# Designs tried in a protein design run: peptides against a protein of PDB entry 3S8F. Part 1

Every score and structure here is a prediction.

Target 1, 157 residues: chain A of PDB entry 3S8F
Amino acid sequence: VLTLFVAVPSLMTAFTVAASLEFAGRLRGGRGLFGWIRALPWDNPAFVAPVLGLLGFIPGGAGGIVNASFTLDYVVHNTAWVPGHFHLQVASLVTLTAMGSLYWLLPNLTGKPISDAQRRLGLAVVWLWFLGMMIMAVGLHWAGLLNVPRRAYIAQV
Target 2, 166 residues: chain B of PDB entry 3S8F
Amino acid sequence: DEHKAHKAILAYEKGWLAFSLAMLFVFIALIAYTLATHTAGVIPAGKLERVDPTTVRQEGPWADPAQAVVQTGPNQYTVYVLAFAFGYQPNPIEVPQGAEIVFKITSPDVIHGFHVEGTNINVEVLPGEVSTVRYTFKRPGEYRIICNQYCGLGHQNMFGTIVVKE
Below, numbering starts at 1 at the first letter of every chain, in headers, positions and changes, except where a header shows other numbers.
Peptide ipSAE was made for these designs. It is ipSAE averaged over its two directions, with the distance scale d0 held at 1.0 Angstrom where the peptide's residues are scored. Compare it between designs on one protein only; published cut-offs may not apply.
The geometry check fails a fold that doesn't show the stated peptide or that is severely misdrawn somewhere.

## One batch from the design tools (peptide; made by RFdiffusion4, then SolubleMPNN)

Design b1_p8_1_s2 (from b1_p8_1, 6 letters changed)
Fold by OpenDDE base, seed 1:
Structure b1_p8_1_s2 (fold): chain B 157 residues (1-157), chain C 166 residues (1-166), chain A 8 residues (1-8)
Amino acid sequence: as target 1 above (157 residues)
Amino acid sequence: as target 2 above (166 residues)
Amino acid sequence: DLVLLVYS
């Protein structure tokens, strides 16, 4: 009965992170309802990667609520929908957060800042990764709704 | 100013928390709406039924594939299906078009899947438990059964067929 | 669980 209440702390955590981003953006000179977003350091892959992960986590989290629903899970269970959900949660959020962490950690551990070329390459990597994950996730969720089974190499659709 | 910054942070957090709660209710509402409008598509599961997986092949309604399809009434059948490593029995499963079919599915070995293409039949099959699914095939033809739960080295080749006769 | 939550 109370299964979906698990979403409460998750959402609270997610939106407190969003609050931190808003505060950071406003400290960097962003103004207005959305101007703070533009003020965030989008030129830093250490920042961009985990933020993109968070963006992917939003639809993934919504899908988690669906998966936790008894009646709706009957529709999506063991279909391509499930790996679509996992790729948003793990292959996007966790992986991109790990990538971002490395972009921060390695310069700090070595004492050497990343070059401009490395920075640009890093940005390309995380954006392309995010784009690929979103395309794949949408495809998997769509296929799942069409009753394409997971763990099978064939499907009617 | 540390005090000013603290108040600003709290204000933002309160706003986002309110938004968080609002979104939670939106999600619940959307799910509730979906359920209310799509209840006809849900196949109710039967009550929990247990069997002994170690003897299910030797005795009982699953023991003889030739006796697996049982007519229980006019235009009503019960089909006792075994999902095993690596296949299904009986295979093919032959049922009449338009008949109400109750599938009783269990496993003698490990967990398998029972996914019937072209239908909404999709259940996990656990050893020691009987999965019950009710379905009426409106179109004649062949329907492939796919195992969508990893069950071993032969998982990818584990298929069955339901033949719906006119 | 959701049905019970919403309609309880």
Scores: peptide ipSAE 0.015, ipTM 0.815, DockQ to the pose 0.066
Fold by OpenDDE base, seed 3:
Structure b1_p8_1_s2 (fold): chain B 157 residues (1-157), chain C 166 residues (1-166), chain A 8 residues (1-8)
Amino acid sequence: as target 1 above (157 residues)
Amino acid sequence: as target 2 above (166 residues)
Amino acid sequence: DLVLLVYS
């Protein structure tokens, strides 16, 4: 029970970020239960990247709770499930947040705004990264449930 | 107005916090349900058991591979396994089909993995500690043992075999 | 065998 309480601060933090996004979307004219999502600046890679990271973090966080369970961790420990979890947490949330930060930081540091072509390319990169990462993560989790070991080049399945 | 904005933010935060708590309960319920209905082919057994990794190869039940498989009952065996850089002892491990096997695994050198393909046997092996796993092989054949914990330059080639006889 | 290869 105490171990699972670790999820409480994490969820509070995550949903506080979500609350900030809702507030921002509503300030931009979004209405209703989901209208605020559409109102967010999806044409800006500096925004899209970290948001996609957050989306990847959701299943990763759920997996974190599983990994923290003593009995359930026995099933997934040192299988492909673990690197799948890592890629959702680090290669999704952290990496995409870093990418998004760069899309904001570099134009500000140089004093030069990004061109429209650069913006479109940035969006393509971020979405492709997210798609590839999700495919890989799902595959790794699936393989892990099939008892494929991590740190091994061979498996029976 | 900054004050109005602050109040609005708080309202959204309260809503999301409520949702957060609800999701927490859902996750806990799902875990509880999974645990209540879960049937594992491998049953963790035994208390914490310690051994001296510096002498485990010289004396005791792990010292002689030929005596590693010990019959403890009519259909019950204990197998003393060493995981070392870079292999397993004994290799192969021969056990009868349908018998209850208690694996007692330790390491004389570094941390290794003991992952048996086709089963849910998957434990880390620590020097100075004995890992105990109970399993019954229902199907005859060969089961590969894989080291899934990095243990050095030869880690990727560290394999063993369990042969289950009819 | 890998150890032998590395140190051979």
Scores: peptide ipSAE 0.000, ipTM 0.801, DockQ to the pose 0.015
Fold by OpenDDE base, seed 4:
Structure b1_p8_1_s2 (fold): chain B 157 residues (1-157), chain C 166 residues (1-166), chain A 8 residues (1-8)
Amino acid sequence: as target 1 above (157 residues)
Amino acid sequence: as target 2 above (166 residues)
Amino acid sequence: DLVLLVYS
């Protein structure tokens, strides 16, 4: 199926990004199988936001394969599952990437670094956003599997 | 140093690509597993059937809601359902318990949804296309039909009812 | 549509 062939380039891209992160972490002194993760700049919202977006995108991508499967889509199509997928793909990845981009772009455009207070606030915002999106996405996917329809204010459950 | 970095990047990429390929097969395996173990409730898609949405209300099997339920066999029925802004016809749809029901659903106006609570019936209804769904109601009672495709200002209030009689 | 709805 041509639709499923999209999974190949997508996975290649995703894991290329992962490889870049691993390399960056190791350059920053991280060692071992997972030590490179801790070495990444988790104190920078410009970094954290896109990475959290990527983390949300992973289950979303897996869901994309499900949604693209003719037989499996029959189960989830037009249920709350679909909004769950969208919130991972758009409201998490795209939105968090946009947030992170602003944290990088604005200091560069103005020539002024962000204050420590702004940095801490930024970290709080992106983490809270991610947490909220994950809770909602899990709920929507779960509801979808229980055959809760999308675009409806009522449901059997 | 640059050579070392390049070699390291290449090694990482190879590792992650191998993992990527492995995950691809895992996903395929999961799909296969799901299909093998959880297909009992899947309703197969029917053949594409077309209808003129501009005349469907005037002539044909959808024109008269009183004749929408057609017995095609001893325990088999075909129900011609219209989804429109903003409701369903016939409403209610009355069918007997235990009978094999073939729903033929179309729309005279815009795209609607046909989601029957308590069942796995969930299809989009497109103008000009006939959606065919086969289902057997095992339990008597009322089943609510919900429109799960936005169809206008009255979308949220677009409901129907299937009454299954003993 | 309203007429059809009440009729049905």
Scores: peptide ipSAE 0.000, ipTM 0.788, DockQ to the pose 0.015
Fold by OpenDDE base, seed 5:
Structure b1_p8_1_s2 (fold): chain B 157 residues (1-157), chain C 166 residues (1-166), chain A 8 residues (1-8)
Amino acid sequence: as target 1 above (157 residues)
Amino acid sequence: as target 2 above (166 residues)
Amino acid sequence: DLVLLVYS
């Protein structure tokens, strides 16, 4: 019940953030239905990191509803599905947001902008993290559906 | 300029609201699909039964592992299982192939898991509560019981066995 | 569960 109550406000927050991104993209010259996406500052790790986190949060949110369902939870509870969900929410959104925050915060605190090399390295780190997290999450969810248990070092599959 | 920006933001919010509603239906459809394809043979939850975990080892149907398997009908058995730190009793659990088995599982100490490999049996076992699971083993052989809820230092080694006889 | 989601 609590999860479902939280789901609605979270969805509202999600489309509000999306609206803000679209507005920003259009201000940067993006046009059309999808052109605003390309216009966003994808060269800035401080932007890319939290956005990738948000993208990972979407399937995680859907998983939250699944986990809160009585009938569906019976299938996935205490299987590898659960850590898959957690890693999407915490290790994707929270962690990437933290990474992005650092890419903004540290230059501002030191008064020195990041070098081009640091920027490129940051982008590489963020994208690789996201890719690895998605691979792991898909694997864990898949394993969970195949009845691989959580908190066990063995599996029949 | 601020007024123009405000109206633009509202328009985008309306668009994304519509999109979010559409996605809601997609999510509902995905949930429905998952239910239809992955929940076959779901064990229904029974009435919550309570026991005293402090006395369950000394008295009652869980007290003697030698009497844990009770035939309740021609092809029906009830098995009283204890999950404890760190194992299961009885161990092994011996049941006939093709018989309807009602597992009544509880714990005298902490929360444990009861996950039977090769089956859809996967429940948590709480002290003071009795978990009831109904299952029919169609294939003879050995089925391993795994604890999938962390229960202490010996959690990783907590296993049991169900032996299904022809 | 879906009903609860709608009325949340």
Scores: peptide ipSAE 0.019, ipTM 0.779, DockQ to the pose 0.063

Design b1_p8_1_s3 (from b1_p8_1, 5 letters changed)
Fold by OpenDDE base, seed 1:
Structure b1_p8_1_s3 (fold): chain B 157 residues (1-157), chain C 166 residues (1-166), chain A 8 residues (1-8)
Amino acid sequence: as target 1 above (157 residues)
Amino acid sequence: as target 2 above (166 residues)
Amino acid sequence: SLVLAVHA
């Protein structure tokens, strides 16, 4: 149980980011308990991408706690659960953050703003990526709970 | 105003930190609940045992596959299994239905997996260590052993079979 | 985006 305290710094960091988002949303005119969310710049792929990554990171982080638990790891270790976990962490958070970073970095490096068409395309790409990652991650976690082995092309289930 | 902004940020951070801590306790509680309600399904493991991987094929209980299945009691068996590149020994492993089977699994070469389909047997096999898993097969038939740890070029084809006899 | 990237 004490091992779970390893999650404290990560959770603190995650929710500090959430606090920053709330602050930003309120600065943009959002009010109430959830109104600040709507006020965030959802029309900017440079913003949407890393935020979606963070959303995927939440269940991934929870899964990390499970994976770090002695008894629960016995159940999920070397099953499809594990790749489900790190795909949320790497292929979702890291990848989407990288995508978002490009939407910020390239305009700054070139001095040229992205066109509206590029912006819309970027939004589509980011949302579709997120959707695909969520489908895959849920499937892998589900398969893992059904004892589908990792690193195998066959399963009894 | 920087002071007002700072104060607002701190207020939000405090709220979210409190939420963070609350979620931590929720996770701990969920784990505790899971352990309390699902411990019956955990396969008992033996004490950590060491073996010399360089000699395990030549001497000892893993050396002869014909003697790998040892009856230790009226309805109890110990099975000495080698996981190697790329297969399992003995293969097939023949055990009776309803008997308590203690698998003692080790490797002479690299790390392998020992995942038995249709069961909750799933352990990593490390050279120099003996993995001990206790299981009772309730249904007769064939159970496939799958290597779920990358062990080389033949990893994907590394399978074994447990035959449970009536 | 930059802030999020730093904390990601």
Scores: peptide ipSAE 0.011, ipTM 0.803, DockQ to the pose 0.031
Fold by OpenDDE base, seed 4:
Structure b1_p8_1_s3 (fold): chain B 157 residues (1-157), chain C 166 residues (1-166), chain A 8 residues (1-8)
Amino acid sequence: as target 1 above (157 residues)
Amino acid sequence: as target 2 above (166 residues)
Amino acid sequence: SLVLAVHA
């Protein structure tokens, strides 16, 4: 119960960010229920990276609720589930946000915009990173549910 | 223009917050489902029991591996297990098939894991605390105990065995 | 995955 109370502010923050994205997309000409998503600047790695991080953070956050639940944590604790959670929370959200921050920060610090080639490379990097992280995270969570132990090189399944 | 923008943002926030509340109920439902499907056969006994890790090897129920398996009733046993750097005792742990086994697990040194392969038994073992797990082995055979908490240089080789006899 | 590669 207390854990769920802790989740409320976090969810409020997440959905506030989502609301901000929706507003931004609509300001950029997006219409309809989902048209605002397409209107967002998907050609900018400084935008794409942290957004992909947020997308990875959604299942990670759900996993956080599971991990913080006493009864459910009994099932998943010290299984491959936990590394899966960490890779979503840190290696996806934090890392992708850092990547995105660099794509914004470096041009501003140097006073030189990134080239088109650098932009395209940046987009490729963040999308490939996200894809790889999602594959790994899904695998780890799945293995965890099958009671594959954490911090062990062997597994029953 | 600014007023219209703020009003629009507020409307979107309200919608997303409503969605958030709905998701909370979904998560609660998932919790219930997970408990129903993944906790069968494992009953955690949740009383905090303390023990002195400095004397647990010399005196008490964990001191003699030969007496670690205690019959407490018809088809009911208590097994006193030590997890230590780097192994388990007794090793092997011998129990009968179909019996209700209460594992009382503690450590004389550092934190270890107690993960029984092929079962849902998975607990941390803390020095000074006794972990209690109740389980009934339905199938005879050997079950490997795996340490899933880093405990030192020999962590990766820290294994035990439970032998379930017909 | 690494998890699948090591099976006991």
Scores: peptide ipSAE 0.012, ipTM 0.789, DockQ to the pose 0.044
Fold by OpenDDE base, seed 5:
Structure b1_p8_1_s3 (fold): chain B 157 residues (1-157), chain C 166 residues (1-166), chain A 8 residues (1-8)
Amino acid sequence: as target 1 above (157 residues)
Amino acid sequence: as target 2 above (166 residues)
Amino acid sequence: SLVLAVHA
């Protein structure tokens, strides 16, 4: 009950952020159904990181609802599925948001803008992190569905 | 100008809020669909039973591993299993093929896991609580019991074996 | 707010 209760406001918050993204994209000249997405500052790691975090949060959030279901949780509980969920939520959303925040915060605190090289490196780091997290998460969820236990170094499959 | 911007933001927020609500219902529908079509094989929860973890080793059905397997019917057995740091008792658990086995699992010390490979048996074992799992082994052989709940330094090596005899 | 901050 608690998880499902929290799911509602969190989902609303996520889509509120999406609303902000659409508005920002349109302010930047994006038009049409998807043109606003392209207009967003994808060259800024401070932007890209938290957005990728949100994207990773989507399957994680859905998984949270599954985990909160009594009957469905029986299938996935204490399997590799659970770590997969955690890594999407913490190591993806939270971590990427923190990374993005630092890309904004540090230049502002120091008064020194990041160089172009640092910017490009930041983008590479964020994208690679996201990719790696997605691969790992998919693998863990898949393994969990195959009844691979968590907190164990062995598996039947 | 500011008012126009706020109004525009509100419009987008309303749209995405509506979308969020729609998605919520989609998720609920998907869960409902899954429950309606994929509930076969789920082990139902039994009645909650309590025991004293401080005395479970000294008295009662868990006290003697030699008496842990009890035939309750012509093709039905109850197995009283202790999950402890760091193993299972009895070990091995010997049961007949094709018999309905009711596992009564508890712990004298800390929380453990009871995950039987090759089956859908996967429960947490809490001290003071009896976990009940019903299963029929269709294939003879050895089934490994894995502890999937951290229970201390020996957790990673905490294994048991169920031997299903023809 | 975060999006706007990034745009600034």
Scores: peptide ipSAE 0.000, ipTM 0.766, DockQ to the pose 0.022
Fold by OpenDDE base, seed 3:
Structure b1_p8_1_s3 (fold): chain B 157 residues (1-157), chain C 166 residues (1-166), chain A 8 residues (1-8)
Amino acid sequence: as target 1 above (157 residues)
Amino acid sequence: as target 2 above (166 residues)
Amino acid sequence: SLVLAVHA
């Protein structure tokens, strides 16, 4: 049980980010328990991308706790579950954060703002990426629970 | 005002910190629940057993595939399995239905996987270490063994079969 | 502040 306290620093970090988002949303006029979420700049792909990454990281983090558990790791180890976990932690959070960073960085480096068409395209890209990653991750986790092996091209189910 | 902003941020952080701690306890509770309700299929951890991978093919219980299946009791067997590049021995492994099977698995070369489809048997096989897995096959038939740990160019073709006889 | 406290 004490092993799970290793998760405390990570959780504190993650929820500090959430606190920052709440503060930002409230500064933008959002009120109430959830009104601050709507007030965030959802029209900016540089914002949406890393936030979607964070959302994907939540189940990934929960999976991390599962993977760190001796007994539960026995169930999921070297099954499709593990790639599912990685795609949430790396291919979702890290990748979407990188994408979002580029949507901010490139206009600043070039000194030219992105067009409205480019902005809309960027939003489409990050949402489609997130959707695809969620479908794949759910599929991999589900397959893993059904004992589909990792690193094999065939499975019984 | 910097001080006012800092105070506001701290208030939000306190709330989220409380939520964080609550979620931690939820996760602990879920793990405890899982351990309490889903331990029937869990293979108990055994003592670490070592073997010399350089001689395991020449001497000892893994040396002769024809003697790999050893009856240890009226309804109990020990099966000495080698996982190697790129296959398993013996192959097939023949065991009776309903018997308690203790698999003793090791490798003479590199790390392999031992994943038996249709079962919860899934272990890594390390050279120099003996992996012990206990299982009782309730249904007769063929069970495929899959290597789920990359072991070289022939990894994808590394399969074995367990034949459970009535 | 919490991040700094935890990571310090």
Scores: peptide ipSAE 0.000, ipTM 0.794, DockQ to the pose 0.029

